Peptides against a protein of PDB entry 4KTY. Designs and how they scored, part 49

Target 1, 266 residues: chain A of PDB entry 4KTY
Amino acid sequence: YVLNDIGVIFYGEVNDIKTRSWSYGQFEDGILDTCLYVMDRAQMDLSGRGNPIKVSRVGSAMVNAKDDEGVLVGSWDNIYAYGVPPSAWTGSVDILLEYRSSENPVRYGQCWVFAGVFNTFLRCLGIPARIVTNYFSAHDNDANLQMDIFLEEDGNVNSKLTKDSVWNYHCWNEAWMTRPDLPVGFGGWQAVDSTPQENSDGMYRCGPASVQAIKHGHVCFQFDAPFVFAEVNSDLIYITAKKDGTHVVENVDATHIGKLIVTKQI

## One batch from the design tools (peptide; made by RFdiffusion4, then SolubleMPNN)

Design b1_p12_6_s2 (from b1_p12_6, 7 letters changed)
Fold by OpenDDE base, seed 3:
Structure b1_p12_6_s2 (fold): chain B 266 residues (1-266), chain A 12 residues (1-12)
Amino acid sequence: as target 1 above (266 residues)
Amino acid sequence: SMPELKLGEEEV
């Protein structure tokens, strides 16, 4: 996990699973120094830098550019004229070295780019980490643990009322650590995500959330366990918005979200 | 031709 500098990231669709190589480069010249610089930019206290809980949470915030001028600017509009298209990146090294040299956010990333750079950051700092891909990954934006899909009377989606979305796939990280702040048994793999999806206590960050807690339906534990639970387990609620202002639940699909979760054994 | 890497897409 810490020693492998080349990995494979799963992407595509559940019916057409694809793989791409990614160079993490955690041992290349300047990469560790850049990871330390990222923590300096976050104004992270020296006493916190030895704590994988604090480091992974800071990393989840700082690998994205939101709030704090972190490493990567996300873009999903297919307009990449002011930077590098997300698909053109093959590893973390060029991104991290550009960030260190320019002292400005690098353009552009999507989920696998965020996950690739974050994986390098974690490994550089001695935290065992891997990338996870979830197919049909929910994005719950109102923290209700469900995907509310509003339909017009004709069956078309009402895009004005529907705020929640589903990714065809999403990539995030799992980091290995003890959780002395949680009950016994909730250490080990922790979900952490640097793709800027939702605000967590004032910043776009996610985790560490206990994978064991989530698997057993325990969403009451820090950090962001409800959001990560929703990504993999939320029900789709199809709601018809009638002209009279009434809402009617037409259908519930409990099987659509989280159809396949894939990680490479590193 | 390198297969075009499909980007992550939000579906509604």
Scores: peptide ipSAE 0.030, ipTM 0.658, DockQ to the pose 0.113
Fold by OpenDDE base, seed 4:
Structure b1_p12_6_s2 (fold): chain B 266 residues (1-266), chain A 12 residues (1-12)
Amino acid sequence: as target 1 above (266 residues)
Amino acid sequence: SMPELKLGEEEV
C-alpha cells in the first residue's frame, strides 16, 4: 500500500469490469517536493502535517482545483480542447510535475485521475492508501441519503428535476490511519475522495470517513460519513412528476447502488 | 424504469 508505485484501477460496468494500469510514481524525482508544495498552497500548519486525518482531508481538497487552485480541473463534458483528455493520463507523475512547474491547475481529470493523483499524494507522505471502485455509485446532492430519480409520465427520466445522479462507476481512496477522534474500532481504512462532488464545510472535499463505521450504518461520525454512505447504499426513489405538479413515488430500489465495490487485494 | 447513469469515464 505504500511501496507499490504501479497500480491497477477498476472501471467500466458491473457486468463488464475493466482494468487500467496507473503509475503512482511516489518515489520519482520532484514528487515529494510537489506533495509538500500542495500542502504549502493549502496553507497547512506544520503541526498538522504529521496528522493523517488532517493531511488526508487537505489532500482531498487540494487534489481538485475548486476553491483553492488545487491540482486537477475536472471535466465531464467530453470537451477537452484546453488541456489533456482524462483518458490520456497513465500516471500521477506528469500531472504533479506540471502542477509544480506551472503553479496552475492541470486540465483535465475524472474520478480515476483524481484517485490516482490522490493515491500518490497519500503514499508519498507515508499514508497507506488504495483506490476503491464502486459500481453504480450514487451522488446524493441534497444530503437526504436517497437517490431521487424523477420520471416523466411516460417513464423516461427527467434529469432537470434533481441534481442527484448515479455514476456507472466511481473511484475514490481508502487511507489507513488511527481515529482517536472516533470510538474504538473505527480506525483503519478511511474513505477519502478528491473528485469534486459536494461541498463539505465550505470546500469540495470528502473524508476521512470510517469504513468500519459506514459498514455498521454509523453515519454520525466525521467526516462526510452520510455522503460516503449514500455513495454505497442509497435507495433509489423513482418519483413520477405529474402534470398537476404532484409527485408520486412509483418504486423504491434498495439493491441497485453499491452493487460491487472493488479494491486491489494484497 | 432505469436510472439515468452518468459516465465515470469521458468515453464509454
Scores: peptide ipSAE 0.026, ipTM 0.615, DockQ to the pose 0.391
Fold by OpenDDE base, seed 2:
Structure b1_p12_6_s2 (fold): chain B 266 residues (1-266), chain A 12 residues (1-12)
Amino acid sequence: as target 1 above (266 residues)
Amino acid sequence: SMPELKLGEEEV
């Protein structure tokens, strides 16, 4: 995990899985210096820089530009006039070196770009890390562990009432560490995500969430376990909003979210 | 021409 400087990222659709190469470049000149600079910009104390729990949580915040002038600006509107389209990136090196040189957020990223840069950051700092792709990945905005899909009386989605969303695919990272802050057995792989989705204790960040805890339904364990659990295991609740203001549950789908989770085997 | 990579899209 730490020694591989080239990877594969899975994307596309569950019925048409695609792969792209990504150059992590954690050994390239200036990349370690840039990762240290990212931690300096986060005002991370020196005592925390040796703790993978703190480093991965800070990295999840700083790889996105929100809140803290971090590395990447996200864009999903197909308007990339003031930067590089997310699809044009082939690796982390150019992004990190541009950030270090300009001292300004780099435009633009989407989930695989965030995950690619975050994977470089983790590996550069000696944290074993991999990218994970989830097909039909839920974005729960109220931490209720379900996707509330509001329908008009004609069966079309009411976009004004529906706040939750589902990504056709989403990429995040898993980082390997011990979790002395959790009960025994919840170390190992931890989900961490730098794509700015939800606010976690005042910042757009996510994790580390124990993969073992999530797998066994222990959503009370820090950090952001309810959100990551929802990404992979939410039920879709289809609700018709009636003209009289009443809500009627029309359908429940417990099989749609988290249809396939893929990572490169090493 | 690099094939247009399908972007991650939020669906509802």
Scores: peptide ipSAE 0.030, ipTM 0.658, DockQ to the pose 0.111
Fold by OpenDDE base, seed 1:
Order: C-alpha cells, then sequence, then structure tokens
Structure b1_p12_6_s2 (fold): chain B 266 residues (1-266), chain A 12 residues (1-12)
C-alpha cells in the first residue's frame, strides 16, 4: 500500500467493469516536496503533520481546488477547453509537478483523477492507502441517508425536484490509521474523498470515516460518516409529487445503491 | 422508474 507506485483503478459500470492503469509515482523526484508544499499551502501546523487523521482530512480538502486553491479543478462538462481532459491523465506525477511549478490549480479532474492524486499524497506521507470504486454510488446532498427520486403523476422522473444523484461509479480512497478519537475497533481503514461533492464543516472535504463503524451502521462518529454511509447504502425513495403539492412515497428500493465495492488488494 | 444516473467519467 505504501511501496506500490503503479496501480489499477476500477471504473465503468457494474455490468461492464473496466480497469485503467495509474502511476502514483510517490518516489519520483519532486513529488514528496510537492506533498509537503500542499500542506504548506493548507497552512497546516507542523504539530499536525505527524497525525494521519489531520493529514488525510487536509489532503481531502487540498487535492481539490475548491475553497483553498488546491491541486485539481473538477469538471464534467465534456469541453475541457482550458486544460487537460480528465481521461488524458495516466498518473499523479505530471499533475503534482504542474501544481508545484505553476502554484495554481491544475485542470481537469474527475473522481479517479482525484483518487489517484490523493493516493499519491497519502503514500508519500507514509499513510497506507488504496483506491475504492463503488458502483451505483449515491450522492446525498441533504444528509438524510436516502436518495430521493421524484416522479410526476404519470410516473416520469422529475429531476428538478431534488439535487440527489446516483453515479454509475465513484472512486475514493481508504487510508489505514489508528483512531484514538473513536471507540476501540474503529481504527484501520478510513474512507477519505477528495472529489468535491459536499461541504464538510466549511470546506469541500470528506473523512476520515471509519469503514468498520459504517459497516456496523455507526454514522455518529467523525468525520462525514453519514455521507459515506449514504454513498454505499442509501435507500432509493420514489416519491410522487402530486399536483396539489403533496408528496407520496410510492416505493423504496434498498438494493440499488452500492451494488459492488471493489479495490485492488496489492 | 429508474433513477437518472450521473456519469462518473466523461467517456461513459
Amino acid sequence: as target 1 above (266 residues)
Amino acid sequence: SMPELKLGEEEV
């Protein structure tokens, strides 16, 4: 997890799983220096830099450009006129070196690019890390642990009534650490995500959330456990919006979200 | 009805 500098990222769809190679390059010249520079740009206290909880949380904020002029600008518009298309990247090295040289956010990333760069950052700093892909990944924007799907009276979907969405797939990271701030047994793998999805206490960041806590339905523990839980285990709530303005729950699907979660073990 | 899926990558 720390020593492997080449990886495989899973993507595509649950019925058509694809893989792409990613070069993490955590041992390449200038990469460790760039990771230290990222923490400097975050104004991270020196006393916190030895704490994987703080480092992973700062990394989740700083790998995206939102709020803090971090590493990567996300884009999904399929134009990419002012940068590199997300699919053109093959590793973290060029992105991190461009960021260090230009001192400006690099364009553009999507989830696997964020996850790839974040994986390099974690590994450079001695934090064991891996990329996780979730198929049918929910994006719960109201923190209600459900995915609201609004239907017209004719049964057609009204996508304007909710901001909730489902990704065909999403990539994030798991980082290995002790969690002395949590009850015994909730150390180990922690979910962390640098793709700018939701605001977490004032910044676009996510985690570290205890994977063990989430697996046992404990969403009360810091950080962002409800959001990560929702990504993998949201119920789809089909709601008919009546002409009189009332909402009626027509159906609940507890099986659609998080159909497959995969990661490379080596 | 099926939910509207948001694409996680530009190529899908």
Scores: peptide ipSAE 0.023, ipTM 0.611, DockQ to the pose 0.391

Design b1_p12_6_s3 (from b1_p12_6, 7 letters changed)
Fold by OpenDDE base, seed 1:
Structure b1_p12_6_s3 (fold): chain B 266 residues (1-266), chain A 12 residues (1-12)
Amino acid sequence: as target 1 above (266 residues)
Amino acid sequence: SMPKLELLKESV
């Protein structure tokens, strides 16, 4: 998890699982220096730089460009005219070196690019890390732990009534650390995500969220456990919006979200 | 089947 500089990222569809090679390059010249520079840009105190909880949280913010002129600009519009298409990247090295050289956010990333760069960042700083892919990954926008799907009376989806959405797949990271700030047993793998999805206490960041806590339904522990829980275990709630303004639950699907979670085992 | 609100990421 720390020493391997080449990885595999899972993507595609649950019924058509694909793999992409990714070069992390955590030992390449200038990469560690760039990771230190990222923490400098975050104005992270030196005393915090040895704490994997703080480092992973800062990394989740700084690998995306939102809020803080971090490493990567996300784009999903399929028009990447002012940068590199997300699919053209093959590893973290070129991205990180470009960021260090230009001192400006690099265009463009999507989840696997964010996860790849974040994995390099974590590993460079001595934090064991891996990439996780979730198929049918929910994006809970209102922190209600469910995916609200609104239907018109004719049965058509009304996407204007909610911002909740489902990705065909999503990639994030798990980082290994102790959690002395949590009850005993909730150390180990922590979910962290640098893809800018939701605001967490004023910044687009996510985690560290205890994987063990989430697996046991404990979403009360810092950081962002409800959001990560929703990504992997949201119920789809189909709601008919009536003309009179009333809402009626038509159906609930508890099996669609988080149908498969994949990570490379070492 | 019920309609789903799915967003597709870039096909790599």
Scores: peptide ipSAE 0.024, ipTM 0.661, DockQ to the pose 0.647
Fold by OpenDDE base, seed 2:
Structure b1_p12_6_s3 (fold): chain B 266 residues (1-266), chain A 12 residues (1-12)
Amino acid sequence: as target 1 above (266 residues)
Amino acid sequence: SMPKLELLKESV
């Protein structure tokens, strides 16, 4: 997990799984210096830099540009003026070196770009890491552990009322570490995500959330376990908003979210 | 490309 400098990222749809090569380049010249610079920009104390819990949480915040002028600006509107389209990137090296040289956020990323750069950051700092792809990945905006999908009378989604959303696929990272802050047995793989989705204690960051805790429904364990749980296991609640202001639950789908979770073995 | 799912009622 630390030594592989080239990887594969899964994307596409659950019925049409695609793969792309990604060069992590954690051993390339200037990459370690850039990872140290990222921690310097985060004003991370020296005592925390040896703690994978703190490092992964800081990396989750700093790989995105929100809040802290971090590495990557996200764009999902298909307008990539004054930058590189997310699909044009083939690895982390050019992104990290541009960030280090310009000292400004690099444009543009989407989930696999965030995950690719974050994977380089983790591996460069000696944290075993991998990219995970979840097909039909939920984005719960209010941490209620369900997806509230509001429908018009014609059956179309009411985009004004519907705040939650589902991704065809989403990529995040798993990092290997001990969790002395959790009960025994909840170390190992931890979900961490640098794609800016939700605010976590004042910053767009996510994790580390224990994969074992998520798997066993322990959403009370730090960090961001409810959000990660919802990404992989939320129910879809289809609600018709009537003209009189009443809501009617039309359908519940407990099987739509998290249809397939894929990672490359090393 | 935007990876967001356009949900339809038939997607249940």
Scores: peptide ipSAE 0.032, ipTM 0.644, DockQ to the pose 0.070
Fold by OpenDDE base, seed 4:
Structure b1_p12_6_s3 (fold): chain B 266 residues (1-266), chain A 12 residues (1-12)
Amino acid sequence: as target 1 above (266 residues)
Amino acid sequence: SMPKLELLKESV
């Protein structure tokens, strides 16, 4: 596979799909060395570095700065005064080289920045990878496989009653590998995500989750299959919080989440 | 139509 050093990331909304160019730069000077440095910072055993399951899981943890002083600090508050706004980045090279030079997390990233840097990391290490964009992407915070939306009695959303949220879009990665730890047929594309969303067994990381398993509703397979399933197929549960403290389910929408999943064909 | 709890990523 000729790995393109330039890619396209899809973003925007399902009715207004936009594209952004991203330079992966996996062949640029110092980038492979930086990817090796990332694994060194993770204290990854040499024996594990040949296993794409371990490498992709470590990469999902280390591309974000949480827990381990990894590559990128996420920010979503529109206050980027102490770094570079996420929208200003055009590729992975400057981010990775800054991380290697400063030995400190780089500010700031959002999902497409995380996915762009993670795509470079995977490709540098010989793992076929692509970016995936999910429109109306759920963030299930309580691991119940549903998206709880609380309403006031007037019908307005009360965002304070839940940590669950829906993104207009979210970007993550798919990495190609065999899964000898799973039943036959669940190798191939694996969802991995370096955007710090949820804690997975002690660290902000996600995957590898078998795309085939997710497509067939198999959420029992490692790693993080319930979370990835929820991102693409959560039911929206609209709950009215009454003044007396009772909750009433007003509506269930099984069609909103995962409205469109887009990836570039390899 | 029921309201949506939608968060927006930074506009690129």
Scores: peptide ipSAE 0.024, ipTM 0.663, DockQ to the pose 0.627
Fold by OpenDDE base, seed 3:
Structure b1_p12_6_s3 (fold): chain B 266 residues (1-266), chain A 12 residues (1-12)
Amino acid sequence: as target 1 above (266 residues)
Amino acid sequence: SMPKLELLKESV
């Protein structure tokens, strides 16, 4: 989890699971210096740099460019004219070295690129880390732990009312650490996500959220446990918006989200 | 329908 510099990332569809190689390169020249530079750009104090809770939370914010001119600019519109298409990246090294040399965010990433770079950052700083792929991953926009899907009377999605979304797959990281700030038993693997999805206390970041807490339905613990819980366990609520302005719940699907969660032990 | 992430070819 720290020493392996090459990995595999799962992607695709639940019925057509695919894998891609990713070079983490945490031991390559300049990579440790770049990880230290990222923490310097975050204005992280020296005393916090030995705390994996603080480091993983800062890394979650800084691997994305939002708020703080961090490492990667996300793009999902299939228009990558001002940078490198997300699918063209094969590892973290070129991205991190470009960031260090240019001192500007690198274009472009999607979830597996964010997760790959974040995995390098964590491993480089001595934090055991792995990439997790969730198929049918929910994006809860209003922190209500459900996917509100608004339908027109004809059954089509009302895109103006529907703010929540579902990814065919999503990649994030798990980092191994003790959690002295949580009750006993909620240490170990912590979910952390650098893909900019939701604001967490003023910044686009996510975690560390205790995997054990999430598995047992404990969403009251820091950080971002409700959001991570929703990614893997949200119910789909189908709501018909009537012409008279009334809303009617037509259906509830408690089985769609989180169909498969996979990680490679590397 | 809901948004989807980019579909990829394997890179070696």
Scores: peptide ipSAE 0.030, ipTM 0.688, DockQ to the pose 0.119

Design b1_p12_6_s4 (from b1_p12_6, 7 letters changed)
Fold by OpenDDE base, seed 3:
Structure b1_p12_6_s4 (fold): chain B 266 residues (1-266), chain A 12 residues (1-12)
Amino acid sequence: as target 1 above (266 residues)
Amino acid sequence: SMPKLKLKEEVV
């Protein structure tokens, strides 16, 4: 988990699972210096840099460009005219070295690019890390632990009322650490996500959230456990908006989200 | 009726 410099990232659809190779390059020249520079840009105190909880949370914020001029600018509109298309990246090294050289956010990333760069950052700093892919990954935007799907009376989705959304797949990271701030048994793998999805206490960041806590439905523990729980286990709530302004729950699907969660074991 | 999926870019 720390020593492997080449990985595989799963993507595509649950019925057409694809893989891409990714070079992490955590031992390449200038990469450690760039990871230290990222923490310097975050104004991270030296006393915090030995704490994997603080480091992973700062890395979650700083691998995306939002709020803090971090490493990567996300784009999902298929318009990449001012940078490199997300699909063109083959590893983390070029991205991190460009960031260090330019001192400006690198364009562009999507979830696997964010996860690839964040995996390099974690491994470079001695934190065991892996990439996780979730198929049918929920994006809960109001922190209610469900996906509210508003329907017109004709059964079509009301896109004005529906704020929540589902990705065909999403990639994030798991980092291995002790959690002395949590009850016994909630150490080990922690979910962390650098893809800018939701604001967490003033910044676009996510985690570390205890994978064991989430698996057992414990969403009350820091950080961002409700959001990560929703990504993998949200119920779809189909709500018909009536012309009189009333809402009626028509259906609930508890099986759609988190159809498959995969990670490379090496 | 399924929710509208957000599609990630295909890796070519």
Scores: peptide ipSAE 0.049, ipTM 0.752, DockQ to the pose 0.384
Fold by OpenDDE base, seed 4:
Structure b1_p12_6_s4 (fold): chain B 266 residues (1-266), chain A 12 residues (1-12)
Amino acid sequence: as target 1 above (266 residues)
Amino acid sequence: SMPKLKLKEEVV
């Protein structure tokens, strides 16, 4: 978890699982210095830098460029003319060294790039970390713990009536730490995500959320447990929007989201 | 009806 400098990231579809290699490079020259620089750019107090809860939350914010001129600009529009396509990256080293040299956000990332860079950041700082891939990953935009799917009267999906969406896959990180701020038993693996999906108390960040808490439905625990719970366990609510403005629930699917969660065992 | 999936970029 800390010593492995080459990883595997799972992607693709649940029925066609693919893997890519990713070089974390946490021991390469300038990488630790860049991780310290990221915390300096975040104006992180020195007393907080020894706390994996604070460090992982700051890293979650700073690996994305939103709010704070962090490491990576996300793009999903298939227009990468002003940078490197997300698929062209093979590791964290070039991204982190470019960020340190230019002092500007690097273009472009998607979830596996964010997760790869964030995994390097956590490992550099001595936090055991791994990448997790969730197939059929929900993005709950309204914090209702449901994935709302609006249908026209003809049964076609109306994607304009909600901002909720399902990713074919999503990658985030799990970081190992104690949680003295939570009840006993909710330490260990914590979900943290640097892909800029939702605002969490003023910034695009996510976690640390206790994996044990999420597995047991304890969404009341800090940080962002409702959002991470929704990613892995939202019910799909199929709602027909009628011409009269009424909504009718046509179906509920509790089995679609979180169809497969994959992580490399080390 | 299938949910509208957001496709991540295919890693070629």
Scores: peptide ipSAE 0.024, ipTM 0.639, DockQ to the pose 0.409
Fold by OpenDDE base, seed 2:
Structure b1_p12_6_s4 (fold): chain B 266 residues (1-266), chain A 12 residues (1-12)
Amino acid sequence: as target 1 above (266 residues)
Amino acid sequence: SMPKLKLKEEVV
């Protein structure tokens, strides 16, 4: 994990799995210095920099530009006129060096770019890390652990009422650490995500969430376990909004979300 | 009915 400077990121569809190479470049000149600079920009106390829980949580905030002028500006509108299209990036090095040189957020990223840069950050700081791809990844916006899909009377999705959404795929990171703040057995792999999806205690960040806790339904454990649980295991609740203002549950699909979770074990 | 699918940019 820490020693591999080139990786593979999975993307595409669950029935058409694609792979792209990504250069992490954690040993390239200036990359470690840039990762230290990211922690300096976060105003992270020196006492916290040796704690992988704090480092991974700060990294999840600072790899995105929201709240704190972090590394990457996300864009999903196919309008990249003021930067580099997310698909044009091949690794973390150019992004991190541009950020360090300009001292401004780099344009633009999407989930695999965020995950690629965050993987470099974690590895530079000696935290074992990998990228995870989830196919049919839920984005729960109200933390109710379900995807509320509102339907018109004709069975079409009511886009005005439906706030929740599903990504065809989403990439995040898993970081290896002990969790002395959790019960015994909830150390090991922790989900962390730098793609700015939801606000977590005042900032767009996610994790570290114990993968073991999530797998066993322990969503009460810090940090962001409900959100990460919903990404991989939320039920789709199809609700017809009637003209009288009543809601009728038409269907429940417990099989749609999190159909495949892929990571390279290297 | 499919949920509102957000498509990531296709990697060229």
Scores: peptide ipSAE 0.029, ipTM 0.687, DockQ to the pose 0.388
Fold by OpenDDE base, seed 5:
Structure b1_p12_6_s4 (fold): chain B 266 residues (1-266), chain A 12 residues (1-12)
Amino acid sequence: as target 1 above (266 residues)
Amino acid sequence: SMPKLKLKEEVV
């Protein structure tokens, strides 16, 4: 995990799984310096830089530009006029070196770009890391651990009421660490995500969330376990909003979210 | 009804 400088990222659809190569370049000139610079921009105390919990949480914030002028500006509008389209990136090196040189956020990223850059950051700092792709990844925006899909009386989605959304796929990272702040057995792989999705205690960041905790429904464990749990395991709740203001649950789909979770082996 | 899907650039 730490020593592999070229990766594969899974994307596409659950029925049409695609792969792209990504150059992490964690050993390239200036990359370690840039990772240190990222932590300096985050005003991270030197005492925290040896703690993978703190480093991964700071990295999840700083790989995105929100709140802190971090590395990457996200864009999903298909209009990338002021930068590089997310699909044009082939690795982390150019992004990180541009960030270090310009001292400004780099445009643009989407989830695999965020995950690629974050994977470089983690690996560069000696944290074993991998990219994970989740197909049909939920984005719970009200922290209720379910996808509330509001329907009109005709059965069409009410887009005004429906706040929650599903990605066709989403990429994040898993970082290997001990979790002395958690009960025994919740170390190992920790989900961390630098794609700016939700605010976590004042910043767009996510994790580290114990993969073991999530797998066992322990959403009370820090950090952001409810959000990551929702991404992989939310039920779709189809709710008809009636004209009288009443809501009726029409259907529940417990199978739609998290159809497939893929990571590179070996 | 279909969920509100967000599509990444690679699929659009």
Scores: peptide ipSAE 0.026, ipTM 0.663, DockQ to the pose 0.356

